# Peptides against a protein of PDB entry 5D63, part 119

Target 1, 292 residues: chain A of PDB entry 5D63
Amino acid sequence: SLRRGIYHIENAGVPSAIDLKDGSSSDGTPIVGWQFTPDTINWHQLWLAEPIPNVADTFTLCNLFSGTYMDLYNGSSEAGTAVNGWQGTAFTTNPHQLWTIKKSSDGTSYKIQNYGSKTFVDLVNGDSSDGAKIAGWTGTWDEGNPHQKWYFNRMSVSSAEAQAAIARNPHIHGTYRGYILDGEYLVLPNATFTQIWKDSGLPGSKWREQIYDCDDFAIAMKAAVGKWGADSWKANGFAIFCGVMLGVNKAGDAAHAYNFTLTKDHADIVFFEPQNGGYLNDIGYDSYMAFY

## One batch from the design tools (peptide; made by RFdiffusion4, then SolubleMPNN)

Design b2_p19_3_s3 (from b2_p19_3, 12 letters changed)
Fold by OpenDDE base, seed 3:
Structure b2_p19_3_s3 (fold): chain B 292 residues (1-292), chain A 19 residues (1-19)
Amino acid sequence: as target 1 above (292 residues)
Amino acid sequence: SELDRIRALPRFDRSKTPF
C-alpha cells in the first residue's frame, strides 16, 4: 500500500506531472498537467498523501505549496468533472477530497479513485501540454489506459527511514545516540540545500574560537533550513530534512559539529560542512550524537 | 585533498567529546 509521504505524481503515459496552477490557495484553482524538471523541487507539484485511518488505501492529497487539497468538484461522477485545489483538512470526511490510491494493472503505477464518485483522476486525452486538463473520469481498476495511471515518486522520508539510513553509514561511533525531531521529512536536492546555505549568510560568517565555531555553524544551518521550510510551504505535517551531528575523529582526540542530508535515493546520508558548503561521503569524523 | 581541507578546519576541544 502507498505510504504516508510527499510525492511527485507523474503521468505514466507522458512526461507530465500533477500541478496546482500557479500554486494558488484559492478555492477552485485548477489542477493541471504540467512539465517538470528532474532533480528540482517542482514547487507546485508536490503532494502530501495522508492516509485515512480505518479506510483502506484512502488518502487526502494536500498540495505542499498552497496547503489546499485535491478536490473533485461537487463530487460529481460525470466524466470531465474538474479536479481543483480546495481548502480542507488532512482527515476530512468530505468524499470530494478522499482518494483511494492503489496499484494499477501494470504493478508499478497507481490509479487515483475518488472515494465518493468512484471515478478516476484522468489526464484528459493524455495531453502533455502545460495546463492540460485533469478531470474525474469513468474507469476501472484493471484498465491499462495511461491517462489514468500515475507514478508516485516519493520525495520524503519518514523518521524511521532516516534512522535506517544513518544506521547503514560506516561513519557512526559506537556511542551514537540519535534524536528524532519530526515524523516526515522533505528531502531537498543538493542545489536547493546549498542555496539555503548561501542565503543564510554562513558562507561569509567568520569562525571565532568557541563563540562562533563548528557547532554554531551547524546549528545555524539547521535553523536556516527550518525557516526556509516555514517560509516556503503552506502545508503542515512535515519538516525539511537537515541533520546536525557531533563527531569524533578516528584518533579520538578531536571533535567536530557538522550537518548531513540524504542521498537522492534516500538510502544513505551525505555529510555537509556548513563552514564551506561541501558535501562529503567521509567528513573525517564518526558521529556520536545526531538530531534531525 | 578535499578531505584534508575539511580536517584542517577548526574543531572544538576534546573536552567536549563523550570520552
Scores: peptide ipSAE 0.023, ipTM 0.643, DockQ to the pose 0.077
Fold by OpenDDE base, seed 4:
Structure b2_p19_3_s3 (fold): chain B 292 residues (1-292), chain A 19 residues (1-19)
Amino acid sequence: as target 1 above (292 residues)
Amino acid sequence: SELDRIRALPRFDRSKTPF
């Protein structure tokens, strides 16, 4: 079963992703196939899948950038019906915006069926060109047509998953207390995380005893990521992952404040030093407190 | 809630180490 989360949705047949054209929030904006770059944000191609309570395998798909929802035009069952972005809500009852998402016959990819029309999201003719039509099309769950098969690459973690990643890390103090601030977190590539750090002005900030030292740097980074999230995305119901930790060294005679994020596979945390922009597997401290 | 518990953060050690 597909979990709630943010996904990059890629065609199983060609290197094309489901893209909201120009990231526009206008009703009726075409959803199209578009090329993508691995290990990047791919701004118009991220979708928050929200499971509908008590409706098996059924979701709304909110475009992260525009805040609009995947919508089958007029809910029509005709092959070739446009799939567009349209205003909506996460728990809508509008069948035009409800999608049953289950594994295809290959066990790896998914098919996306409109709840009402029972047609499937289709990359028309498997066209790999930028702007290629995506439409509702007749199909079956067991059909092997790659035009209707999609890989869901998870780009986010739940708070529980983040908590688990922290718990697995060896650099956690026995007195550790963690505080969860949000429910779902977009995990940024390091390049993006670093760019936010650069844009924050922290690389040029001067360390000053107590008045602007490690805790100030760490909190400033957290604030910068939060602002970046608010300024970049119109969808709600998620946050951008950036943690703050307070740690003590092995000798117990020094403490430090620092950041952390998640590794590419989301299984582990990596420490981030906001004073120099470095990523470390071992920052030399064991965390006794984190909030994220 | 978890947010409520943030108000009870552990005391930060003043033995801070700069970068």
Scores: peptide ipSAE 0.020, ipTM 0.607, DockQ to the pose 0.087
Fold by OpenDDE base, seed 2:
Structure b2_p19_3_s3 (fold): chain B 292 residues (1-292), chain A 19 residues (1-19)
Amino acid sequence: as target 1 above (292 residues)
Amino acid sequence: SELDRIRALPRFDRSKTPF
């Protein structure tokens, strides 16, 4: 079954993603096929899938940028019915905004069925052009039509998944205590993470003993990422991943504060030094405390 | 190396260690 999370949703037949046109929050904004760039944010193409309690395999899909929801116009079962962004809530009972999402017959891609109409989200004619129509269309769960098959590429991790990634890392001290601040985290590409660091002013900040030293740099980075998240996205119910660690060296006579994020595959953590913007697999310290 | 540069950066005072 599909897990709660933020997804980039790509057509199985052509290199096109489900895109909210112009990222607009207006009711009735078209959802369209659009090209994407791998390993980038793809701002208008991220969707938070929220599972509906006690309704098997059924979700709302909230556009991360606009904060609006995928909506089948008037809940119509007619082929070609528009799929739009529309205001809503994560746990709505409106069947126009409820989507049953299950694996297709190929076992890798998913199909997205409207709960009420039983029609499927369809990239009309498999059109790969920017702005191509996405509509509700008749179909079945077992047919192989790639117009109705979608890859759900997960762009976020749960707090439990982040915790597991930390637990696998060899640079964790035996006294480690971790503190989870949120439930779901958008994981940024390193390029975006670095850009936030640059924009924060930290590259030009002067180290000063105790008054502005390693802990201040690490916390400032955390704050910068938090502010970036708040300023960038209209959806709620998620955070941007950026951790803070305190570590001790092998000799036990030196300590350091630093940041960390997740690797591209979300399986491991990588350390980030906010004093110089470097990424390292080994920062020379074992973490005894983290919050993220 | 980058690791060497990281190790050379200012860090916590020794008094800030929990040990």
Scores: peptide ipSAE 0.024, ipTM 0.654, DockQ to the pose 0.089; fails the geometry check
Fold by OpenDDE base, seed 1:
Structure b2_p19_3_s3 (fold): chain B 292 residues (1-292), chain A 19 residues (1-19)
Amino acid sequence: as target 1 above (292 residues)
Amino acid sequence: SELDRIRALPRFDRSKTPF
């Protein structure tokens, strides 16, 4: 079953993703097929899937950028019915915005069925062009039509997944205590993470004994990421992953504060030094405390 | 010292949940 999370949703037949046109929050904004760039943010193409309690395999899909929801126009079962962005809530009862998402016959891709109409999200004619129509269309769960098959590439981690990644890292002190601040985290590409760091002013900040030292740098980075998240996305119910760690060296005679993020596969953490913008697999310290 | 305090902390908490 599909987990709660943020997904980049890509067609199984052609290199096209589900895109909210112009990222507009206006009701009735077309959802279209659009090209994408791997390992980038793809701003208008991220969707928060929120599972509906007590309704098997059924979700709302909130566009991260606009904060609006995938909506089948008038809930019509007619083939070619527009799929648009529309205002809504995560746990709506509006069947126009409820989507049953299950594995397709190929066992890898998913199909997206409107809960009310029982039609499927369809990349019309499998058109790979930017702006290609996405519509509700008749179909079945078992047919192999790639126009209605979608890969759900997870772009976020749960707090539990982040916790597990930390637990696997060899640079965690035996006395480690972690404090989880949120439930779901968008994991940024390093390029985006670095750009936030650059824009924060930290690259030009001067280390000063106690008054602006390692902990100030690390917390400033986390604050910068938090602000970036708030300024960039209209959807709620998720955070941007950026951790703060306190660590002690092997000799036990020095401590440091630093940041960390997750690797591309979300299985491991990588340390980030906010004083120089470096990514390290070994920062020279074992973490005894983290919050993220 | 802070380092002394670190040595007295509980073991790795694998059961932490979001607050």
Scores: peptide ipSAE 0.008, ipTM 0.537, DockQ to the pose 0.045

Design b2_p19_3_s4 (from b2_p19_3, 12 letters changed)
Fold by OpenDDE base, seed 4:
Structure b2_p19_3_s4 (fold): chain B 292 residues (1-292), chain A 19 residues (1-19)
Amino acid sequence: as target 1 above (292 residues)
Amino acid sequence: SELERIEALPKFDRSKTPF
């Protein structure tokens, strides 16, 4: 079953992703096929899949940027019915916004079926052009039509996954205590993480003994990421991954505060030094405390 | 307390950064 999370949803036939046009929050904004750039944020193309309790394999899909939901216009079962962004809620009972998402016959891609109409999200004619029509279309679960098959690339981690990534890292102190702040985290590409760091002013901040030292830098980075998240996305129910750690060196004669994020594959953490913007697999400290 | 434990650890000296 598809897990709750943020997904980049890519057509199985052509290099096109499900895109909310212009990221607009207006009701009726077209959802279209659009090109994407791997390993980038793809702003208008991120969707939070929220599973509906007690309804098997059924979700709402909230556009991260607009905060609106994937909506089959009037819930119509007619082939060619528009799929749009529309205001909604994560646990709506509106069948226009409920999507059954299950593996296709190929076992790797998914099909997205409207709960009410039983039609499928279709990249019409497999058109790879920017702005290509996405519509509800007749189909079956077992058909091989790539116009209705989608790869769900997970762009987020659960708090449990983050916790697990930390737990298997070799630079964790025996006295470690972690504090989880949120449930689901968008994991940023390093380029985006670095840009937030740059925009925060931290690169120009002066280290000063005690008054503005490692902990201030680390907290300022966390705050900058939090603000960036709030300013960038209209959807709720997720956070942006940026951790803070306190660590002690092997000799036990120095302590440091630093940040960390997750690697691209979400399997590991990487340390981030907010005083210089460096990414490190080993920052020279073992963490005895983290919050993220 | 946990806070006391943390505060008892010496602060990082920027001049001793490992990189």
Scores: peptide ipSAE 0.048, ipTM 0.614, DockQ to the pose 0.471
Fold by OpenDDE base, seed 5:
Structure b2_p19_3_s4 (fold): chain B 292 residues (1-292), chain A 19 residues (1-19)
Amino acid sequence: as target 1 above (292 residues)
Amino acid sequence: SELERIEALPKFDRSKTPF
């Protein structure tokens, strides 16, 4: 079963992703195939899948950038029916915006079926060009047609997954307490995380005894990431991952405050020093407290 | 309380980055 989360949705046949054209929030904005760049944000191509309670394998798909929802025009079962962005809500009863998402016959990709029409999201003709039509199209769950098969690359983690990544890290103190602030987190590429750090002004900030020291740097970074999230995305129901830790050194005579994020595979954490923008597998401290 | 849990954690002087 597909988990709640933010996904980059890529065609199984060609290197094309499901893209909301121009990231527009206007009703009726075309959803199209578009090229993507690995290890980047791919702004218009991120979708929050929200599972519908008591409806098996059925979701709304909210475009992260626009805050609008994947919508089958008039719920029509005709092949070639437009799939567009349209205003909606995460738990709508509108069958035009309800999508049953299950594994395809290949066991790795998914098919996306409109709940009402029973047609499938189709990259028409498998066209790999930017702006290629995505439409509702007739099909079956067991067909091998790659035009209707999609890889759901998860770009977010649940709080539980983040907790698990922290728990297996060797630089966690025996007294550790973690405080979970949100339920689902978009995990940023390091390049984006670093850019937020640069734009925050922290690279030019002066360390000052107590009045602006390690904790201020770490909190300022988290605040900068939070603001970036609020300013960048119109969808709700998720946060941007950026943790704060307090740690103690091996000697047990000094403490430090720092940040952390998740590795690309979401399995581990990496420490971030907001005073210099460095990423480290070992920051020289064992964390006794985190909030994220 | 939440505050009590926080207060129970190790208390150390925080310093400059060790880098």
Scores: peptide ipSAE 0.023, ipTM 0.600, DockQ to the pose 0.162
Fold by OpenDDE base, seed 3:
Structure b2_p19_3_s4 (fold): chain B 292 residues (1-292), chain A 19 residues (1-19)
Amino acid sequence: as target 1 above (292 residues)
Amino acid sequence: SELERIEALPKFDRSKTPF
């Protein structure tokens, strides 16, 4: 079954993603097909899937940017019914905003069925143009029509997945203690992570003994990422991944504070030095403490 | 090297941490 998380939802037939037009929070904002750029944020094309308790394979889909929800207009079962952004809540009982999401017949892509109407989210005519209509359309679970098949590209990790990525890293000290702060984390591309670092003023910050040293840099980076998240997204129920670590060197006679994030495939961590903006697979320290 | 540059950064005393 589909896990709770943030997804980029891509059509199985053409290189088009489910896009909330202009990221607008207005009720009735069209959801459309739009081109996307791999390894970028794709701001209006991220959806938080929240599973509905005790309703199998059923979710709300919250647009990360607007904080509004995928909504089948008037819950109509008519083919061609608009799919729009609309105000809502994660655990709504409104069937216009409840979506049953299950694997298609190909075993890789998903179909998105409206819980009430039993129609499917359809990229009308498989149109790959920007602004192409996305609508509710008649269909069946076993049909192979790519207009109604979607890849769910996971853009986030759970706290458990992050914990697992840390645990298998070779640069973790035997005395390691980790502290989990959130439940689900959007994982940023390095370019975005670096831009946040630049905008924080850290590149121009002066190291000063004790009063503004490695721990201050690392915590300032985490704070900057947190603020960026709050300022950038209207959806709730997730955080932006940015960890802080304290590490000890191989000799055991020196320690450092630094950041870390996850690799693109979410399987590993990569270390980030907030004093110079560098990414490293080995920062020269083994972590004995992290919070993220 | 990048690692050398990181190792050259100021450090703090590990003995003062609770871990």
Scores: peptide ipSAE 0.119, ipTM 0.781, DockQ to the pose 0.075; fails the geometry check
Fold by OpenDDE base, seed 1:
Parts: structure tokens; C-alpha cells; sequence
Structure b2_p19_3_s4 (fold): chain B 292 residues (1-292), chain A 19 residues (1-19)
């Protein structure tokens, strides 16, 4: 079963992703096929899948950028019916915005069926061009048509997954206490994380004893990422991953405050030094406290 | 090395540790 999370949704047949045109929040904005760049943000192409309680394999799909939802126009079962962005809520009862998402016959891709119409999200004619029509189309769960098969590339982690990544890291102190602030986290590419750091002014910030030292740098980075998230995305119900850690060195005679994020595969953490923008697998400290 | 540079950064006083 598909888990709650943020996904980049890519066609199984051609290198095209499900894109909300221009990231517009206007009702009726076309959802289209569009090219994408791997390992980047792909701003208009991220979708929060929210599972509907007590309705098996059924979700709303909220565009992260616009905060609007994938919507089958008038819930029509006619082939070629427009799929658009439309205002909604995560737990709507509107069948125009409810999507049953299950594995396709190939066992790796998914199909996206409208709950009401029972038609499928279709990249019309498998068109790989930017702006290609995405529509509701007749189909079945077992057919192999790649126009209706989609890879769900998970771009987020749950708090539990983040916790697990921390727990397996060798640089965690025996006294470690972790505090989870949110439930689901968009994991940024390092390039984006670094750009937020640069834009925050931290690269030009001066270390000053006590008044602006390592903890201030680490918290300022956390705040910068939080602000970036709020300013960048209209969807709710997720956070941007950026942790703060307090650590102690092996000798036990020095402590440090620093940041951390997740590796690309989401299985491990990598440490980030907000005083210089460096990424390290070993920062020289074992964390006794984190919040993220 | 990068690690050496990180280690050279100003840190908490050890009194900030929980032990």
C-alpha cells in the first residue's frame, strides 16, 4: 500500500511528470505532463498523498506548491475528461478529488483511479512534450498501458523513518533524547539546503562568545529552513526536514550544536555545520539531543 | 580536512552538556 507522503509522480513510459501548470492555485488549472530534473525540487510536480481513513488505497493528492488538489472535472467518466487543480481539503468526501492508488500489473508502478468515475489518470497518447494533456481515461487495473502507469518517487520521510535513520547512525550518544516536531518531512536536495543556508545570511554571521555561538547558528538554520518552507509552499500537513543536534565529543570535554539532514536514500543522516555550510558523515560529536 | 576544520570551530563550554 502507498504510504502517506510527498511524491514526484513520473510516467512509466516516458520521462514526464505530473505537473500543475504554472503552479497556479486557480480552480481548473490544468494538470499536465512536463519534463523534470532528477534530484531537484521540481516545484510544480510534488504531490502530498493523504490517505483517506477507512477507504482502502484511496487518497487526496495535494499539490505542494499551489495547495490545490487533483480533481477530475465534474467527476465525468468520459475518456479525455480534464484533470485539474482545484481547491479542496485533505479529507474531502468529494469523489472528484478522491483517487485510488494501487500497484499496476508490473509491480513497480502505480495506477491512479478516480474513486467516483473509476477512470484512470492518463498521459494522453503517451505524449512526452511539456504541457501534454493528462486526463481521466477508461482502463483496467491489470492492463499494461504505460499511459496510465506512474512511478511514485517518495520525496519525504515520516517522523518514524527519520527517527530510524538517526537511531542507526554511529554518532549518537548513549544519553540521546530525540524530539519530533512534525509528522512528515520533505527532504531537500543538498543544493537546495545549501542555498537556503546562503540566503539566510549565516555565511556572513560572526561567531561571538555566548551571544551568537554554535547553538544560535544551528537554530538560525532551522528557522531559515522553516521560513523557506512557509514562503515556498501553500500546502499544509508537512514540514521541511532540518534537524538540530547537541553533541558531545569522545573525550567528553567539549560540546557542539549543529544541524543534520537525510541522505538521498532517506536511510541515513548527514551532519551539516551551519558555521561553514559543510556536510559531514562524522562531525566529531555524538548527539545527546535532537529536535527536528 | 573538512573534519579538522569543523573541529577547530568554537564550541559549547562543556558545562552545557547534560552530564
Amino acid sequence: as target 1 above (292 residues)
Amino acid sequence: SELERIEALPKFDRSKTPF
Scores: peptide ipSAE 0.032, ipTM 0.699, DockQ to the pose 0.089

Design b2_p19_4_s1 (from b2_p19_4, 10 letters changed)
Fold by OpenDDE base, seed 1:
Structure b2_p19_4_s1 (fold): chain B 292 residues (1-292), chain A 19 residues (1-19)
Amino acid sequence: as target 1 above (292 residues)
Amino acid sequence: SELEKLFAEAVERYNAETA
């Protein structure tokens, strides 16, 4: 089954993603096909899939940017019914906003079926143009029609996945204690992470003994990422991944505070030095504490 | 370290509040 998480949802037939037009939070905002750039944020094209308890393979889909939900207009089963953004809640009982998501016949892509109407999210005519219509359309689970097949590219990690990535890193001290702050984390591309760092003012901050040293830099970076998240996204129920670590060097005579994020494949962590904006596989310290 | 202790305690409090 599809896991809870944030997804970039891409058509299986053409290079088009499910896009909330202009990222608008207005009820009735069209959801459309739109081009995307791999390994970027794709602001209007991120969707939080929240599984509905006790309803197999069924989710709400919240647009991260607008905080509104994918909604089949009037829940109509008529082919060509508009799919729009609409206000809602993660655990709604409104069948207009409930989507059964299961693997397609190809075993890689998914189909998205409205729970009530039993119609499928369809990129009409497989149109690859920006602004192409996405609608509810008749179909079956076993059909091979790429207009109704979607790749779910996971853009987030659970706290458990983050914990696992940390645990397999060779630069973790035997006394390590980790503290999990949230349940699901949007993992940023390094370019975005770096831009947040730049915008925070940290590049111009001066190291000063005790009064503004490594721990201040590391906490300031985490705070900057948190604020960026709050200012950028209207959806709730997720965080932006940015960890803080305390580490000790091999000699045991020096300690450091630094940040870390996840690699693109979400399998490993990479260390981030907030004093210079560098990404490192080895920061020269073994972490004995982290919170993220 | 004192820093570790303070941060650990703060995080524990946060987790307790959000649980």
Scores: peptide ipSAE 0.010, ipTM 0.473, DockQ to the pose 0.064
Fold by OpenDDE base, seed 2:
Structure b2_p19_4_s1 (fold): chain B 292 residues (1-292), chain A 19 residues (1-19)
Amino acid sequence: as target 1 above (292 residues)
Amino acid sequence: SELEKLFAEAVERYNAETA
């Protein structure tokens, strides 16, 4: 079963992603195929999949940028029916916005079936051009048509997955206590994380004993990421990953506060020094506390 | 450490308020 999370949804046949045109929150905004850039945010192409309780393999798909939902126009079963962004809620009963998502016959890609109409999300004619039509179309679960097959690239982690990544890191103290603040986290590329750091003013901040030292830098970075998230996205039900750690050195005579994020594959953490903007696999401290 | 205690308490309060 597909896990709850934020996905970049890419066609199995051509290098095109499911895109909400212009990121508009207006009802009836076309959802289209559009090119994407790997290892970037792809602002209009991120979708929060929320599983519907007690309805097997069925989700709503919320566009992160607009806060609107994938909607089959009038719930029509006619081939070529428009798929649009439309206002909604995560746990709606509107079958126009309910999507059954299961593995295709190839075992790697997914198909996206409208719950009501039983038609599938289709990149019409496999058109790779920007703005290509995405529509509901007749199909079956077992056919191999790449127009209806989609790779779900997960761009977020659950709190449990983040916790597991931390637990695997060798720079965790035996007294470690972790505190989870949210349930699902969008993981940013380092370039975006660094840009938030730059925009926060931290590169120009002066270290001052106790009054503005390591903990202030680390907390300021987390606050900056939080504000960036709130200002950037209209969808709810997720956070932006940015952790704070307290660590002790090997000698046990010095402590430090710093940040951390996740690697691209979400399997590991990398440390971030908010005083200089550096990424490190070893920051010289073992963490005894984290919150994220 | 005292810092750890203060941070832990703050996080616990946050979690309680958002639960």
Scores: peptide ipSAE 0.010, ipTM 0.475, DockQ to the pose 0.111
Fold by OpenDDE base, seed 3:
Structure b2_p19_4_s1 (fold): chain B 292 residues (1-292), chain A 19 residues (1-19)
Amino acid sequence: as target 1 above (292 residues)
Amino acid sequence: SELEKLFAEAVERYNAETA
């Protein structure tokens, strides 16, 4: 079954993603097919899938940017019915905004069925052009039509997955204690993470003994990421991944505070030095404490 | 730093209590 998380949803037939046009929060904003760039944030093309309790394989889909929800216009079962962004809530009972998402017959892609109408989210005619119509369309679960098959590329991690990634890292001290602050985290591309760092003013900050040293840099970076998240996205129920670690060197005679994020595959962590903006697999310290 | 020392000590205490 599909896990709760943030997804980039890509058509199985053509290189198009499900896009909320202009990221607008207005009711009735068209959801369309649009090109995307791998390893970028794809601002208007990220969707938080929230599973509905006690309703198997059924979700709401909230656009991260607009905070609005995928909505089948008037819940109509007619082929060609518009799929739009519309105001809603994560656990709505409105069948216009409830989507049953299960594996297609190919075992890799998913189909997205409206709970009420039983029609499927369809990239009309498999049109790969920007702004191509996405609509509810008749179909079946076993049909091989790629217009109704979607890859769900997960762009977030749960706190448990982050914890597991940390646990696998060789640079964790035997005394390590981690503190989890949120439940689901959007994992940023390094380019975006670096840009937040640049915009924070940290590149111009100077190390000063005790008054502005490693812990201040690390906390400032985390605060900057948090603020960026709040300023960038209208959806709730997730955080932006940016961890803080305290570590000790192998000799045990030096300590350091630094940041960390996750690798692209979400399986490992990579260390980030907020004093110079560097990414490292080995920062020279073993972490005895983290919060994220 | 003093903060680092404080956290290290707290972690050690926690681990000792939970072991």
Scores: peptide ipSAE 0.017, ipTM 0.499, DockQ to the pose 0.156
Fold by OpenDDE base, seed 5:
Structure b2_p19_4_s1 (fold): chain B 292 residues (1-292), chain A 19 residues (1-19)
Amino acid sequence: as target 1 above (292 residues)
Amino acid sequence: SELEKLFAEAVERYNAETA
């Protein structure tokens, strides 16, 4: 079963992703096929899948940028019915915004079926051009038509997954205690993470004994990421991943505060030094405390 | 830093209570 999370949804047949046109929050905004760039944020192409309690394999799909939901126009079962962004709520009962998402016959891609109409999200004619129509279309779960098959590339991690990644890292102290602040985290590409760091003013900040030292830098980075998240996305129910760690050196006579994020595959963490913007696999400290 | 000290002490207390 598809887990709750943020997904980049890519067509199985052509290099096109499900895109909310211009990221507009207006009701009726077209959802279209659009090109994407790997390892970038792809702003208008991120969708929060929220599972509906007691309704098997059924979700709402909230566009992260607009905060609106994938909506089958009038819930019509007619082939070619527009799929649009529309205002909604995560646990709506509106069948126009309820999507049953299950594995396709190939076992890797998914099909997206409207709960009410039983039609499928279709990249019409497999058109790879920017702005290509996405519509509800007749289909079956078993057919191999790539126009209706979608890869769900997970762009977020659960708190449990983040915890597991930390636990696998060799630079965690035996006394480590982690505090989880949220349930689901969008994981940023390093380029985006670095840009937030640059925009925060931290590159120009000066270390000052006690008044603005390592803990201030680390917390300032986390605050900057948090603000970036709030300013960038209209959807709720997720956070932006940026951790703070306190660590002690091998000798046990020095401590440091720093940040960390997740690697691209979400399986490991990488340390980030907010005083210089560096990414390190070994920052020279073993973490005894983290919050994220 | 003072924050680091506070957190370290909190961790130690927690570990002692849960160990």
Scores: peptide ipSAE 0.018, ipTM 0.506, DockQ to the pose 0.266

